Peptides against a protein of PDB entry 5HOI. Designs and how they scored, part 138

Target 1, 351 residues: chain A of PDB entry 5HOI
Amino acid sequence: FRYMPFSPAGTPFGFTDRRYLTMNEVGYVSTVKNSEQYSITVSFFDVGRFREYHFEDLFGYDLCFLNEKGTLFGQSKTGQIQYRPHDSIHSNWTKIIPLQAGERITSVAATPVRVIVGTSLGYFRSFNQFGVPFAVEKTSPIVALTAQNYRVFSVHYSQFHGLSYSLSELGTSSKRYYKRECPLPMSLPNINSDMKKDANLDYYNFNPMGIKSLFFSSYGDPCIFGSDNTLLLLSKWRSPEESKWLPILDSNMEIWKMSGGKETTDIHVWPLALAYDTLNCILVKGKHIWPEFPLPLPSEMEIRMPVFVKSKLLEENKAILNKKNEIGADTEAEEGEEDKEIQIPVSMAAE

## One batch from the design tools (peptide; made by RFdiffusion4, then SolubleMPNN)

Design b1_p17_2_s4 (from b1_p17_2, 9 letters changed)
Fold by OpenDDE base, seed 3:
Structure b1_p17_2_s4 (fold): chain B 351 residues (1-351), chain A 17 residues (1-17)
Amino acid sequence: as target 1 above (351 residues)
Amino acid sequence: SKEDEELYNKVKEALSK
């Protein structure tokens, strides 16, 4: 296993000179290879609130986190980080994170009040928005970070224990844990089954954990979207005994429903954020599971517990069709039967 | 294919309702 730099909803280069460093509900950060340099563009979905900007990157930033106030960049090997406020009134700052031999920055996160750096050795470094350090903590190896306000959701990996997560609050004086290195019930990518397509191998080499994104919901609940395309939400995290992961959306099932029950291999959900009861996402067309250039407009997908089984819906639809044919609807309808849209029951929203 | 495009558009329209 190799620790790779992770950014929320980041994409690989593949065979191109371009990739997304990160994307979320605020916008998307792209990088283009220009010989020995990179050109970085920070773009926004709300063009009325924010102005797109670009700069030349001489360091080869491979880590990024975007928020409403600025963009954090990081270089996984050198330990360099840069914070760029979106407002030109505030100054950019740069810092070098001290790394041990073979240590890499694996993830970075930024809020309007905190900057967080996680490493392959499990160093958790916290700063304020001006790059003033608070503390250094040693944890299990960090593979992903996200943050909202003062809260941090961290994903850890151990070769012996697999995936774990922590949920913490970075106050002014101390770090509080709500959850500390608890088991994360997320499936890892299966190398043997999924590797039949070269595109899956390229993505696995870029992101061996298969974590497409992680974020906080609008309600402040930790969310993670894995390689199985299931959105997990951490419910009741304030009560340690009652806290559980909820599979609130199977995006493959929802695509299958919206297609009229057609199996598709070339439509993918790319997660951005969870706002109330809707997953903000990019609907991707093609062989690659990630968005290419130009970025499509975001779509909203209503969250739904995966309570339906495809096989049962197919059997029920066949039984309805057979009953209609017994009632004496004319014989000319037989040749077109394979393409008929599956009537999917309106899922009662589980209150 | 043309079918994959029609299917993508159908899913995209369903997400817009």
Scores: peptide ipSAE 0.277, ipTM 0.871, DockQ to the pose 0.817
Fold by OpenDDE base, seed 1:
Structure b1_p17_2_s4 (fold): chain B 351 residues (1-351), chain A 17 residues (1-17)
Amino acid sequence: as target 1 above (351 residues)
Amino acid sequence: SKEDEELYNKVKEALSK
C-alpha cells in the first residue's frame, strides 16, 4: 500500500496526456500534460451561472476540490496549495503546507468558508477561505476528505485497523466531532479478483482505496462510493448510538435492471453528488470504469436500497419462461436463452 | 460492441426518465 493523492471523482491519466483532477455537481477540473507543464481547465455544468477558465500549472497539481465559489488545488509532494475563486473579484492565494520527510498531502477540501488539508501522517490542517490557519490536529493517516459548509468528512487508513471515518464541524473557535475515527464498513478493492483487467490495475495504482468519490448529500449526510459501486450514506450521524451506514444504491444492480437483466462490463456509474433522492453521475461507456474525454453529460439515478438478490430474480424469470413454454409454444425457434430481457416486476422497479 | 452501445443507450434513456 502507498498513500496516493485523492480528489473526489478524480480520474487517472492512463495512457493519455489528460485526466480529471476532480468532478462534482458544480463541474469538472481537467489537466493536460504539456511537456514539463500542465494546462488546467475549470469547467462548469451550469454554463449560464459560471464562466469556464484555464491557467498554466507549473507545479503539477495532483489534488483538487471544486465548490460553487472557487477551486482548491494541491501538490501532494511539495505541499503547495492554491485557491482560485471563480469570480475575479477575489484574489487567488497560494501557501506551502509544511511536510515532514516522506509526508504527502493525501487530500484537500474547500467550502466557501473553510479549506482543509489532510496528510499521510494524519496532520489535519484547517484554514478559512482566505487561507488564514485555524488549527493543526494529529489524527490517523488521512486518505480522503470532503467538506460542506463547516462540516468535514474525513477517511482514515491504518494498516492494522483498516478504514475509519470522522465527521466534524469546524466552528470559529473549536472543532466538534460527531464521529471520531469510527470503523468505515466500505469494502477495499480486491486485488486478486479485480486486477484480471489491466484497466483495474491502472486505477488501483492511482487510487488504492477504491474510493471513487465522497461528498455530502443535499441534506448534509456523508456519502461514500467505493470500488464495489455501492453508495453508502451515513444516516442519523447526529445521534452517535443510532448512526449507521446505509447502502442506498448498488449501481451495478441498477445498471443490470435498466439493461433488462443483461450482464455488461462496459457500462459504469461514476458518482458526482447526491441531491435529495437522486445520484448525479456520469454514465461511462467503455473498458475504463472512469469517464474519458469528452465528458458525457451527467445523468440522474434514483437511490434504491439493494433488497433484491439477482440470483432469485433470474430463477423467478426462468420459472415464468418455463410456465409460458408449457402452455403454448410448439412453433417458434430457439433464439438463444441469453438474450431474453428479464421482466423486472414494476414493484421491484419502484422500490 | 454494437450491443454495448444499444445497452448504454437503453440505460441512458432509463436514467433520463
Scores: peptide ipSAE 0.235, ipTM 0.843, DockQ to the pose 0.790
Fold by OpenDDE base, seed 2:
Structure b1_p17_2_s4 (fold): chain B 351 residues (1-351), chain A 17 residues (1-17)
Amino acid sequence: as target 1 above (351 residues)
Amino acid sequence: SKEDEELYNKVKEALSK
């Protein structure tokens, strides 16, 4: 196992000279390799509120986090971080995070009030938006971070215990835990089944945890979207004993419904954010499970608990087809059973 | 189903708090 730099909804280079460092509801950050340098572009979905900007990157930033006030960059191996406000009023700042031999920055997060750095040795470093340090804490190895306001959702990995998560609030004087290194019930990528497709191997080498993204919902609930394409939401986190992960969307099931029950292998959901009861996402069409260039327009997918079993819907549709065939003894349609659009009842599509 | 709608409504209610 290797700790890889993680950024929310970041994409690999693949066979190209360009990738997305991160994307969310605010926008997307791209990097293009130009000889020994990189050109970084920070783009926004709300072009009326924000102006796109670019700069030359001499360090090869492989970590990024975008928020409404600025962009945090990090270099996983050197420990360099840079914060760039979107406004021209606040200055950019750069710092070097001290790393031990073999230590990597694995994830970074930034809010308008906090900067967080997590490492492969489990160093959790907190700063204000101006880079003033608050604390250094030793945790289990950090593999992913996201933050909203003062709240931090961290994912940890142990070779012995698998995935865990923490939910914390970074006050001015102290860190409060709502959850501390609790088991995370997310499926890891299955190397034996999923790696049969070359595109999945390339993505696994980039992101071995299969975490496509993690974010806070518009209501401030921690969300994670894994390799199984299921959106998990942490409900009731304010009550530690009542807290549970809810599978609020099976995106593979929703794609299957949208296709009329056809097995589609060329449509993929790439998560951006959860706004109220809709997943903001990129619908990716093609061989790769991640968006390429140019970035497609964001789509909305309504959240639905995976209450429908695909096999039952197939059996019900077979039973409806068999009842129709019992009424209509007309002989001619030997056209193969495989291509018939599964009529999902409009009531089940609207509920 | 009524159970599925009730579960979905419980999720929406849990998200709104």
Scores: peptide ipSAE 0.006, ipTM 0.328, DockQ to the pose 0.030
Fold by OpenDDE base, seed 4:
Structure b1_p17_2_s4 (fold): chain B 351 residues (1-351), chain A 17 residues (1-17)
Amino acid sequence: as target 1 above (351 residues)
Amino acid sequence: SKEDEELYNKVKEALSK
């Protein structure tokens, strides 16, 4: 296992010269290799609210976090970070994070009020939006970070204990934990099943945790989207004893439903954000599980708990078809039984 | 394939409603 730089919904280069450093509900950050340098573009979905901008990156930023006020960049090996406000009124700032030998920045997050840096040794560094440090804390190795306002959702990895998470609030004087290194019940990538496709190996080498994204919902609940394409939401996190992860969407099941029950390997959900009860996502077409260029327009997918089993839905549809045939509807539509769209009952689409 | 395009368009249309 190797700690890799993680950014929410970041994509690998693959065989290309370009990738997304990060994307969310605000927009997407791309980087293009230009010989020994990179060109970074910060693009927005709301083109009326924000102006796209670009700059030359001489450092090779491999970490990124986008919010409504600015973009945080990081270089995992050198420890350099840069914050770039979207508004030209505020100045860019750069800082070097001190790293130990072999230490890497593994994730960065930024809100309008906080900057957070996590490392492969579990150093959690907090700053204000101007790069003034608050604290350094030693945690378990950090593999992913997201933040909203003063709250931070961190994912940790131990070779012995697997995945854990923390939920904390970064006040001015102190850090409060709502959750501290609690077990995270997320499925890790299955190396043996998924590595049969070169594209999955490339993604695994880029992101060995299979965390496609993590974010806070519009209600401020921690969300994570893993390699199993299931959206997990941390419910009742304000009550430590009642807090639980809810599988609120199986995106593979939803694609299967919307396809009319056709199995496909070339349609994928790429998570951006959870707004109310809808997953904002990119619907990806192709062999790669991640979006390519140009970025498709975002889609909204309603959250649905994965209560249904495909096999039962297939059996029920066969039973309905057999009953229709017994009732003497001689509709000689010789459309091969394999091509018949599974009518998913509207009740089952709403459940 | 053409079928994958049709499926993608079908899913995309379903997500646009």
Scores: peptide ipSAE 0.245, ipTM 0.850, DockQ to the pose 0.821

Design b1_p17_3_s1 (from b1_p17_3, 7 letters changed)
Fold by OpenDDE base, seed 5:
Structure b1_p17_3_s1 (fold): chain B 351 residues (1-351), chain A 17 residues (1-17)
Amino acid sequence: as target 1 above (351 residues)
Amino acid sequence: SKREAFKERVQALLAQP
């Protein structure tokens, strides 16, 4: 196994001179090989909010994280990181992360208030938005990071224990754990079954964990989208004993249903973000499971809650209705509510 | 609806060669 640089929804070069370093709900970052250097472009989906910008990259940045305030870049081998605010009023800054022999930066994340660097040796480095260091912590090897505000979702890998995750909050004085290196019930890419297609081998070599993306939902829940094209959401993470991963979307099954049961093996979902009940994604057609150039417009896939969560909500709604009926409120039972798409209640996601 | 728009995009992709 080799630790590879991970960025949310990043794509391989393949046989091309260009790739996406990262993409999410804010926008997408592309890099193009130009002789011995790279040209990086930071593009936005809301063209009215931010102006697209580009710069020459002499370092070969292979890590990226985009947020609403700026873009963090990293070079996995040299340890160089750069933060570029989208607003020209704020200065860019560059820093070198000290790496041991054979150590790699495996993931970077940035919020408007924090910068996080994770490494193949499990060094977790935290900074403020100006690159002032807070702490260095030793964890299990980090393979992926995302962050929202002060919260960090980290994925770890051990050859002996497989995938684990942590959920932490980076306060002003200390790191708090909500979850610390708990088992992550995500399937790894199956080398033997999937590698019969050259396109799957290229992606596996780029991303051996098969983590297409990870993000926080609009409610602040950790989300991960693996090689099985299932969106997992961590529910009840504030309650250590009640916390569970919910398979909230099988994207292959949803595409298959929308096709009318046709073969859809050449149609792929590329995840961007989860906003409420909607997965923002790129629909991809072809042999490659990742978007090519030009980037298609994002699509919105509505999430139907899993049958188990629907059944619980139906039971809770029936219990509420029965209590209303016992209180003698003449609420005419409108028979028509059974077919209403049960939206994910804000409470069930945010608890 | 969001679902109809997504379904139309999937059908459009299926109709491409």
Scores: peptide ipSAE 0.547, ipTM 0.947, DockQ to the pose 0.618
Fold by OpenDDE base, seed 2:
Structure b1_p17_3_s1 (fold): chain B 351 residues (1-351), chain A 17 residues (1-17)
Amino acid sequence: as target 1 above (351 residues)
Amino acid sequence: SKREAFKERVQALLAQP
């Protein structure tokens, strides 16, 4: 088994000189091979909010994470990382992560406040947005990372135990675990059935775990999209005993329904983000399960799951909070109330 | 609706050669 560099919704080169390093709801990062160099372009879906930029990459960055404030790059073999703010106010910074013999950076993540580096030996390294280190922790081997604000969703791999996940919060002084190396009930790519098509072998060699992407929802729930094209959402993660993975979308079944029951073997969903009740995705037509160039416009796939209950309960809770504020109750707004888990009433889960 | 717009995009892709 070989640990490969993972970035959310990253694509292989295939037979081309170009690929996407990462993509999400903010935008997409592409790299083009130019002899011994690479040209990197950071593009955005909201062209009014952000300006596209490019630079020459002499290091061959194979890891990337895009957020609303900047882009983190990494080189899996050398341990070099670079953070590039989208604005010109903040400076770029570079750092070399110390790697042992045979160790690789397997994934990187960045938020406006944190930078995270995970390795094939299970070193979890945390930094602030300026590259100041907080901690180094030894975990099971890390295969994927994503982060939102102070929260980190990490996927781990063991040859003996398969896939596990952690959910943690990176405070200023300490790391809190909500989940620590718990079993991840995601299907791995089936080499014997799926590898009969050359295009599936190319993708497997690029991403042996079959994790197309992982992200936090707009509600802060960890999401993962595997090789089975099922979107899993971690529900009730604040309650250790109540936490469960929900299969909130079978994208193959939804495409089949939308076709009117036709063959859809050449239509693929490529996940970007979960915003409220909608999966932002790229619809791909062709032999390859990943988007090629140029990138198609994003599509919104509506999710019929009780996520509609979360939006209504959020609106109801906001309306209750606003009514309490109008009544002049000294609600000491404990800074923690915005982060309370919305309990879905059992009666609404049966509709 | 979002669902109708998505269905139209899927149908448009199915109609491509």
Scores: peptide ipSAE 0.548, ipTM 0.948, DockQ to the pose 0.559; fails the geometry check
Fold by OpenDDE base, seed 3:
Structure b1_p17_3_s1 (fold): chain B 351 residues (1-351), chain A 17 residues (1-17)
Amino acid sequence: as target 1 above (351 residues)
Amino acid sequence: SKREAFKERVQALLAQP
């Protein structure tokens, strides 16, 4: 087993000179090999809000995280990280993360207020948006990170215990755990069954955990999309005893239903984000499970969320509305969207 | 609907060789 650099929805080079370093709801970051250097392009889906930019990369950044305010880059072997604000008003900054012999940066994440670096030895390093360090914590080996505002979702790997996850909040004074190295019920890639296609071996070598992406939903729930193409959502994470992973979407089954029951082995969902009840994704056709160039336009897949997720979302929306009303913001009450009966997929209703 | 638009995209991809 080797720890590989992970970025959300990142793609391998394969047999090409180009790949996506990361992609999400904000945009996509591509890199092209140019002899001894790389050309990086940061592109956006909302071209009216953001301007595409590019730069020459002499370091060979293999880690990336994109947010609404900037892009974090990392080099897994050297420990170099760079933060590039999208706005030219704010300066870029670069830092070297000290690495031990054989240690690698395995994942990086950035929000408008925090930068996080995770390593193959389980060093969790936190910074503010200006690269000022807060703390270094020793955890189980980190294989993936994502962050939203002050919250961090981390995935850990142990050879003895498999996958675990943590959910933490990085305040100004301390780190709070909502979940700390709890078992993650995600299936690992099956080397023997899936490797019948050479394309799956290339992807496994790039991403041996099979984590296509991880993100926070628009409601701040941790989401993970594995090699089984199932979207897992962490429900009730504020209540330690009630917290559970919900399989909110089997994307293979949904594509199969949309086909009218045809073979869909060449159609793949590439996850970007979860906004409300909608998975933003790239639909990919071909042998490779990842998008090639040019990037297809994003697609919106409606998720029939379990009733328990919708009720929580309605409660959170009511709480947000009540807070807005207390602040005296005249938000027109859009009238009651009727209780559209959420059909729980029969595969989830088999309790 | 979002579901119909997604279905149309899937059907369009299935119709490609």
Scores: peptide ipSAE 0.544, ipTM 0.947, DockQ to the pose 0.643
Fold by OpenDDE base, seed 4:
Structure b1_p17_3_s1 (fold): chain B 351 residues (1-351), chain A 17 residues (1-17)
Amino acid sequence: as target 1 above (351 residues)
Amino acid sequence: SKREAFKERVQALLAQP
């Protein structure tokens, strides 16, 4: 097994000179190999809100994380990271993460307020949006990271224990764990069954964990999309005893239903984000399970969450609203976490 | 509906060679 650099919904080069470094609901980052250099393009789905930009990459960035404010790049071997705000008002910054012999940056994440770097030796490094370090923690080897606001979802891998996950909040003074290295019930890629197709081998060599993407939902729930094409959502993570992974979508089954029960072995879902009850994804047709160039327009897949999951999300959201109203009565509004009113989709409120 | 639009996209992809 080899720790590979992971970025959410990143694609391999395959037999091409180009790949996606990352993609999500905001946009997609592509890199094109030009001799010893790379040309990086940061593209957006909302072309009215953001302007596409490109730059020459002399470092060979193999890690990327895109958010609404900027793009974080990383080089897994050298430890170089670069943050590029989308707005020209804010300056780019670059730094080198100190790596031990054989250590690799395995994942990076960035929010408007935090930068996170995870390594193959389990070093978890946190920074503010300006690259000022907060802390270094040693965890189990990190294979994937995502973040939303102050929250970090990390996936860990041990050769002995398999996959685990953590959910943490990176406050100003301290890191809080909601979940710490708990078992992750995600299926790993089956080398024996799937490797008969060269395309699957190429993807496995790029991403041995088969994690196509991980993200936070619009409700702030950790989501992971594995090689089995099942979307898992972590429900009730605020209650350690009640927390569970919910298989909220089997994308293969949904494509099969939409086909009218035909063979759909050449149609693939590539996950971007979960917005309420809707998976934003790229529908891919072909031998490769990942999108090629040009990127197809995103598709919206409605998730038929079991009524029991919808009701619980509604109850959790009501409980959050009620707790906010209770806290808002006595304690002065110091840290205005404008926890945006989680607008329950009318579809989820009506069922 | 979102579901119908998704179904149409899947059917369109199935109709491609």
Scores: peptide ipSAE 0.546, ipTM 0.948, DockQ to the pose 0.567

